Peptides against a protein of PDB entry 3OGK. Designs and how they scored, part 237

Target 1, 307 residues: chain A of PDB entry 3OGK
Amino acid sequence: ATPDRLSRRFPNLRSLKLKGKPRAAMFNLIPENWGGYVTPWVTEISNNLRQLKSVHFRRMIVSDLDLDRLAKARADDLETLKLDKCSGFTTDGLLSIVTHCRKIKTLLMEESSFSEKDGKWLHELAQHNTSLEVLNFYMTEFAKISPKDLETIARNCRSLVSVKVGDFEILELVGFFKAAANLEEFCGGSLNEDIGMPEKYMNLVFPRKLCRLGLSYMGPNEMPILFPFAAQIRKLDLLYALLETEDHCTLIQKCPNLEVLETRNVIGDRGLEVLAQYCKQLKRLRIERGADEQGMEDEEGLVSQRG

## One batch from the design tools (peptide; made by RFdiffusion4, then SolubleMPNN)

Design b1_p29_4_s1 (from b1_p29_4 with D1E E3K D8S D9E D14N E23K S29H)
Fold by OpenDDE base, seed 1:
Structure b1_p29_4_s1 (fold): chain B 307 residues (1-307), chain A 29 residues (1-29)
Amino acid sequence: as target 1 above (307 residues)
Amino acid sequence: ELKVFIESEYDLSNPEELEKFLKEYDEFH
């Protein structure tokens, strides 16, 4: 597929998703101006795809210049930008997007690799956007963004329903959670065990509509914070939780309305049995290999072909 | 490999537009 061919065939294109799959060995075979690079596509969008409102790049190389061009070309017409597992840009590119696309509803950069220059992009988003519905920088490393900007976004964007973040200390997000009254999904953050204050997270107040959740580094000591609303949980992301097999069993038993579970192989056959027993609404299950494979393998902590 | 997914402005409930879309889609892919 080529950009020019796309625009010729579909001049009224509203949504574009590009999934790159460059093999490491093929990087040398991919010209800088083609293939895994978004540049030729951004050029075509800018020139010929004037109705495009949704762009999803997955595993693509994206430069700040590309983002700047896209931002200026689509401006407030851009409703969705997903930089899904992309690389090559900096926070300057993000700043350009949020500066020019002030009505953006979905902004995703999950698992993307970038150079962080400052936190201005999130601040700019907080200052000017009221349309945001989905914000996702899950599995990214931002050190220069402010939780206060996230809180501001929550206050200003009344349609905000899904937020996934990096390693914010969860206690820094108390204001955000209070402001995000319509939030249904939250993933990320950082739960940090404190031996001197074992209950430091017990007073966390989550948004009332929260039903899709993934708290990073959640261990068995923190897990009880979910129990008051476990019955309303429909999706759990436990990929980055610090739960053992028995912890999984405990939590799963409390989530009878669970529809989607993402976890590691530590759930084991035992956890899967419990899942089958208690979660009759389950629609999707994802099990990833975890660090548990490198340690002492508990037989119960391994998923077999049983079940 | 690069995969492209598209959503165009077609009223797919209209048979004529559906046919046009399918034709263009087939030609593109």
Scores: peptide ipSAE 0.061, ipTM 0.579, DockQ to the pose 0.023; fails the geometry check
Fold by OpenDDE base, seed 4:
Structure b1_p29_4_s1 (fold): chain B 307 residues (1-307), chain A 29 residues (1-29)
Amino acid sequence: as target 1 above (307 residues)
Amino acid sequence: ELKVFIESEYDLSNPEELEKFLKEYDEFH
C-alpha cells in the first residue's frame, strides 16, 4: 500500500501532504468520498512515521476517529495540521487535536465541511496553547465558538502572526485585534452594513503590523478603514469584498507596496491598468470569475500569475 | 487522484544525503 511504501522509504519523514480530490470535483459527477480517506495514512503515521510533525490533508475524507488517532499518536510533536477542504469530521475531532497536541503551531481547516457540535475546541485551544502561529478556519461557518476565546489565544500566543476566520462580526473581534500585537495577516470576518450607522467600523483599530488582509463583505463605505495603513499592505484578498471596478482602482492606488492581490473579474481591465501603474512590487495576481457567494475554485480558465 | 508531497529529515546540505533522498524520492513517485 502507498502508506506502507512511504514509511519504508522515509521512516524519518517530518512533513506529509496528501491531495486526494481533483480541484473541479462536483457531487453530481464525482462522489464526495471519491478522493479517498485519510484512515490508512493515519494508521501508518501512528505506527511508523514517528518523526512526523506536519500533516496536510487536502480534499480528503477525515473522520473524528482519524483525528483522534492522529492526535494521540503525535501529541505535542505535531506542529502543523491542515485540514484543507476536507470533510467527514465534527468539532469533536478538532477538540481531540487541540486537547492532545498542546504545542501545535499551525491549525487550518480552511474550506472544510464539518458538523459543528459546540465551541469547545476553540476554548480548549485558548486555555492550553501558547505556541500557535497560524490559525485558519477561513471560509467556514462556526456559530458556536466565542470571539473571547480568540482573544485569549491572541493574548497567550505571542507568536501568532496569521489568523483567518469565518463569519465573525468584525466588531466582536476588537478585543482580539488589541491582543494580537504581532498579527501580520487577517482574513475573513463579516462587515455588516448598517444604514443607521454608516461609520460603524470607522474607529476599528487593527494590529500595527497588519500587512496581509481580506475582509469579507467589505464595501466602498468600509474600505476607508484601510487607508491609514494602506501603504503597508502587501497582500490583499478581495475575493469576497463588495467592491466595484472603481473601488478597486481607489484602493489599489493607495497600496503601492502590494505584492499579492486576489480578486474577482470585477477588477476589469481598468483595475489591472491601475494595478500595473501603482503596484510595482506585485508578485502574484489571482482573478476569480464567480460571485462572492459562489465556489469559484471549481471554475476553469482562472487567471493566476506569479512574477 | 492522490498526490503525495514529502519532506524528510535528510540533511539536504550534505551531497551524499541529498543524492540518497533524491533516489528514494524518485523511486517512491
Scores: peptide ipSAE 0.027, ipTM 0.501, DockQ to the pose 0.025; fails the geometry check
Fold by OpenDDE base, seed 3:
Structure b1_p29_4_s1 (fold): chain B 307 residues (1-307), chain A 29 residues (1-29)
Amino acid sequence: as target 1 above (307 residues)
Amino acid sequence: ELKVFIESEYDLSNPEELEKFLKEYDEFH
């Protein structure tokens, strides 16, 4: 398929998803004019797809210029932008998106690789957006963004239901959790073990509706923070948790309403047995292989669907 | 290889528009 053919056939297209090759394959084989670049698609979107409200790029090369063109072309009509495992842009591109697309509902940069210039994009989003429902920069590294801006977003975006972040210290997100009254899903953050202060996370208060959760670097010492609401948990992302087999068993036993579990092979046969015994509502199980600190580009594991 | 997915153009809750969409979709692919 080509951009021009798409727009000619579907001039009133509202949702577009483009998938490139896996990142490793893309960077080794791509000439400048390869379909892995979003540039020709963004050009076509800007010129001929005037009703497009949802854009999903997966494993594609996206430049700041591409983002700027897209932002200006779609402006407040853009409801969803997903930069899923993309590369080639900086936070300047993100700034352009949030500056021009002030009614955006879903903004995703999960597992994308980018250069961080500053934290202005999140600040701009916090200052002007009230429509945001989903914010996802899971498995990314930001050092220059402010947790205060995230709190402001939660306060101003009353429809905010899902937030996935990078390595924010969880204690810096206390204000965010307090403000995010309707939050149902949270993933990411950073739990940092402190031998001198073992209970530093025990007073964390999570949003009342929280039922999908994945806390990065959560170990057995931090796991008890989930116990007060474990019965309402429907999805657990334990891919970056620091839980051993027995820890999995302990947590799973407390989550009888669990529907989705994503974890690593450390769960073991024992964990699977416990899962089968206690989680009768389980619909999806993802078991990945790999180290706790490595972002996985491809699914390397067993997926079982029980419905 | 680049894959393109068309998710929405018409009001797919309308049977007439759905039929039109499917026809155009089949021709595109």
Scores: peptide ipSAE 0.054, ipTM 0.529, DockQ to the pose 0.025
Fold by OpenDDE base, seed 5:
Structure b1_p29_4_s1 (fold): chain B 307 residues (1-307), chain A 29 residues (1-29)
Amino acid sequence: as target 1 above (307 residues)
Amino acid sequence: ELKVFIESEYDLSNPEELEKFLKEYDEFH
């Protein structure tokens, strides 16, 4: 697959997903330069794919120049950009995207590595975007962005339904949660145990439609904040929670409508038993395994429990 | 939507899956 062949074959392409660093390379089944850098693809997009609205780069090398070129080429026609586990860019590239693509609906940088210059990209997004539906910088480390900008986004983007963030102190997101009236999914944040203030999170108010949730570093002391709406929860991401086996059991019992659970081995056989007993709507179970299994990066474990 | 599928959809260590991959690869090119 070459960029030029892509455009010749699909001149009216609307959505493109590219995966870099493929495992298939070990079998010499594809050219050595397959994937990797997005530059040749961005060039082709800019020149020949004028109807492209959605771009998804997974495990690609993306430079700020690439992002700038893409942004200017597609402008307000770009509705989706996913930098999924990508690297090579800085927040300047993100700034270019949000500056030129004012109608972007989905912006994802999940698990991407980048150099953070400033928080201007989120501020720019907050100042000008009203179309955003999905914002995802889950498992990233932004230290220079403002939770107030996130709140502004929530206020201005009425269709905002999914937000995944990095390590914001969850209390800084109170305003965001109040503004995000239509939010259905939230992941990330940071719950920080404080011996001196054990109940500091108990008064958190979540959006009323919230049903997909993953709070980072949530321990047993914070877990009760979910109980008021646990029956509404459809998806839980507990991969980065600090719950033990019995804590899992406690939470699972309160989520009878759970459809998707992502967790770690700590759930144990006991947790799985409880899951089977109480979560009859479960469709997908992902249990993270140790690093001994290579290639799990793109793996989604599908284990269904019905009863 | 055009997706370049290489890794997540195929277990290339499995001969049957490898054949499927090659087929898809050839169809794309």
Scores: peptide ipSAE 0.023, ipTM 0.435, DockQ to the pose 0.075; fails the geometry check

Design b1_p29_4_s2 (from b1_p29_4 with D1E D8G D14N L18F E27K)
Fold by OpenDDE base, seed 3:
Structure b1_p29_4_s2 (fold): chain B 307 residues (1-307), chain A 29 residues (1-29)
Amino acid sequence: as target 1 above (307 residues)
Amino acid sequence: ELEVFIEGDYDLSNPEEFEKFLEEYDKFS
């Protein structure tokens, strides 16, 4: 299908998702005018898809020029932009998006590869956006953005319900958590063990509605911070946690309302048994192979309780 | 205005999948 065929068939299209080839396949010569590049699609969006509010690019090559054109074409009508595992842009492109699309509700750059020039895009977002519901730059590396801007976003965006971030020190996000009163989902951050302060995270206050959680580098010493609200947890992302099998068992036993679990094969058979015993509401289980863990097969599936 | 929600992921760059998408869309329109 060509962009022009899509626009002719769906002139009033409101949501568009484009899937490119897997990154491994992108090393093959893909013509610039087709396939992995969003440019021809952005051109068509700009010219003919005037009602488009949601754009999702998955595994696409996206340039700053593409983002700038999209931003100017859709402006405040753009509500959702997902750059899912995309590449080819810089933070200048992100700046253009947040500058021109001031009513954006969902902004995602999860697992995207980009060049970071500065943190202006997040600052601009913080200064002018009050509409954000979802902010996701999970599994990215931003070194030049400010946690204070994230706090400002939380304060100004009352509908903010899901935030996934890179390697922010969790203690730097205390103000963010206090401001994010309606936050239901948080993933990312960085928990850093301090031998001199073993309880440095114990007084961390999470948003009251938090029920979907994934704390990066969470070890057994930090895990107890979840215990006060573990019964409230519906989704856990433990892919980047530093938990062993026994730690998994301990945590899972405290999460009887768990519906979604994403973890590594370190959970083991024992962890799965505990999961089956204590988590009767489980709907989805994802187990990934760790880089150094050869033991368990990658299982992604719906755990149906035969009961 | 009729809003059609199609479940599933379609690669619209693939002609075969695009046709499948159109078929599903027409079921709801």
Scores: peptide ipSAE 0.028, ipTM 0.460, DockQ to the pose 0.044
Fold by OpenDDE base, seed 1:
Structure b1_p29_4_s2 (fold): chain B 307 residues (1-307), chain A 29 residues (1-29)
Amino acid sequence: as target 1 above (307 residues)
Amino acid sequence: ELEVFIEGDYDLSNPEEFEKFLEEYDKFS
């Protein structure tokens, strides 16, 4: 079974999502020329899948050469690229994508591992793209990109509705939030407690349509910044929040329209009870194991199986 | 014009899984 067989069967393929093996197994079980590597697929896309506009690689090895080939092959026809938990590329590969695919609408690198050479890719995106709807480099480590470029993207891309970022200081994103008038979803950033300025984030202004939110390192002192619009929150990502059980209860109680909650075991049975009581529109709940399970004897901070 | 979306968790290097993949998405062609 090869990519060429697929292209022969589906020459008009528009959207392709490939899932590789888990990272732990990738190096041991996946041949270099197929499976976990996107190279054979990129070759096939370049040669035969000429109508492909959406590509999603999950847990695959992607090189800069692969990205360059893909970018040049699809150019402005590429609307969606998701490098989901991928590895093997650098920011040069990203630069190639944004340089050649100037009408891209969705660009995702969430949880991907890469080598950062510079911030040129985001700058190039800011300078030339007006089509972007979704930008997601959540849970990545960028140190060389500029929040000003993100602001420029927000000003130029009027259809921008979802942005997920790494550890930008939230105050550096004030201009971005002001520019992103149609933003509905934001995840990431970094809230940094300052004992000398307890009200550091209290005047933070979020986009008026914001309803899906996940602020990294948000603690109980910062949590009140959500209260003015908590009633319109429909999705919360609390995986990287610094909230304890009682903090969860406080926040959840203020979000009656919550549909999706992602959090850690610290929510506890008490938090789940509050969730059930106040969030009648809840559709999805994700609870991950956190470091809080280690060394915390507080039973309230643990979720038990009920049935 | 035929538009085909292929999404799934398949090991496409495995002939058996590839056939299952084709069966799943054949309805779109």
Scores: peptide ipSAE 0.019, ipTM 0.451, DockQ to the pose 0.038; fails the geometry check
Fold by OpenDDE base, seed 4:
Structure b1_p29_4_s2 (fold): chain B 307 residues (1-307), chain A 29 residues (1-29)
Amino acid sequence: as target 1 above (307 residues)
Amino acid sequence: ELEVFIEGDYDLSNPEEFEKFLEEYDKFS
């Protein structure tokens, strides 16, 4: 499909999702960069799709110029921007988006690769946005953004319900969690083991409505921090947890209302049996094969065709 | 929401080509 064909067919389009490549498995089937540039689409959006409120680019090449053009064209009419597994931009492009689209509700850069110049984009967002509902830069590498800006966002955006971040130290997010009173979903962060202070996370206070959770690098020693509210957990992301099979079983048994589980192959058939036994509300299950499960001689830690 | 997989050149204003587009999209969705 071409942008001009789309705009002629759907001149009043409000939501657009573009997929440059369908799946990673198809990488060898589709030439690199073929049809993957958003530039012609941004041009068409700017000129002919004047009612567009939601834009989702998945596996696309996005430049700072593209983001700047999109930002200026849609301005406060843009409610949703998802840069899902995209590449080619820097934080300057993000700065343009948050500067011009001050009423944006959903901003996603999950699994995108970019050049980080500074943390100004998050600061600008914190200073001027009060509409944000979803902020997602999960599985990204931001090193120059401030957790204080995230706290400010939580304080100013009363409708903030979902936040997914990179590798912030969880203790640096205490102020954020306190401010994010309506937060239902949190993913990311970094739980760092401290042999000298094994209970350093035990007093973490999570938002009361939190029910969708994924804490990166959570090990069996940190896992108990979830137990007080495990019964209200509906979604768990354990892809980046440091849990073994039995740890999975322990946690799953405490989450009877679990609806969505994302985890690695380490859950094994044993974990799946426990899941089936205790999680009767389960709707979605995603299992990925991690590098650590590759080459394990013990087949008991693997999901078989029986599971 | 309209989801578009960018593959090939389709005249989306043409019903026949639009259906072909949808068929191709479904293969990758």
Scores: peptide ipSAE 0.058, ipTM 0.511, DockQ to the pose 0.039
Fold by OpenDDE base, seed 2:
Structure b1_p29_4_s2 (fold): chain B 307 residues (1-307), chain A 29 residues (1-29)
Amino acid sequence: as target 1 above (307 residues)
Amino acid sequence: ELEVFIEGDYDLSNPEEFEKFLEEYDKFS
């Protein structure tokens, strides 16, 4: 489809999801300059889609200029922006979004490839947003953002229910978890084993409503931190956990209300049997074939580039 | 290397669906 054709047919469009051309995903790496350019779509959004409040770009090339144009065009009307497996932008583009879209509710950059210039975007978001419900930069690499800004977001955004992050040390998120009283979903972080301090994470306090969880690098020594609330876990992402088959069995047995499980083939037949035995509410199961390597098979692209 | 995964909506408490899942799982495991 072409942008102009879409806008002519649906001038009052409120939600748009664009999918670029499929590409191979290896090791969760997003190749640069892959997919369709959002530029012609952003132009059309800015000019003709005046009621658009939700934008989802998947596997698209997105420049800072594109983000700036989108931000200024939609401003506080933009409620959702998902840069899903996108590339081509920097944190300057993100800064523009959060600066101009002060009422954004969902901001996603999951598995996007970008250049990190600074952490200002998260700080700006923390300083001015009170509407955020979903923040997702899962499987990204940020080194210049502050956990304190995340805590501020949690404190100020009382409707914040889902947060997925990159490799934050989990202990740096203690304040965040304390502040995020209504948080239901958390993914990411980094659990780092300390042989000299085996109970390093045992005193972590999670939000009371937390029921969808995926802690990166969680091993069998850290797994017990989930046991106090395992019965309330509905979704578990173990793709980046460091659990063996028996560890899976142990954890699964403690999650009788599990509805969604994402893991790797290390779960084995034994884990699947345990899952069937103890998790009677299970609805969805994803098992990735690779043990150490991560990747996803692409979907077909739905949009064409403007000629 | 491109990784493949099995994704599905399964009622694994149902023995029949569990078996179907296993059959599919075996193709990729």
Scores: peptide ipSAE 0.024, ipTM 0.426, DockQ to the pose 0.070

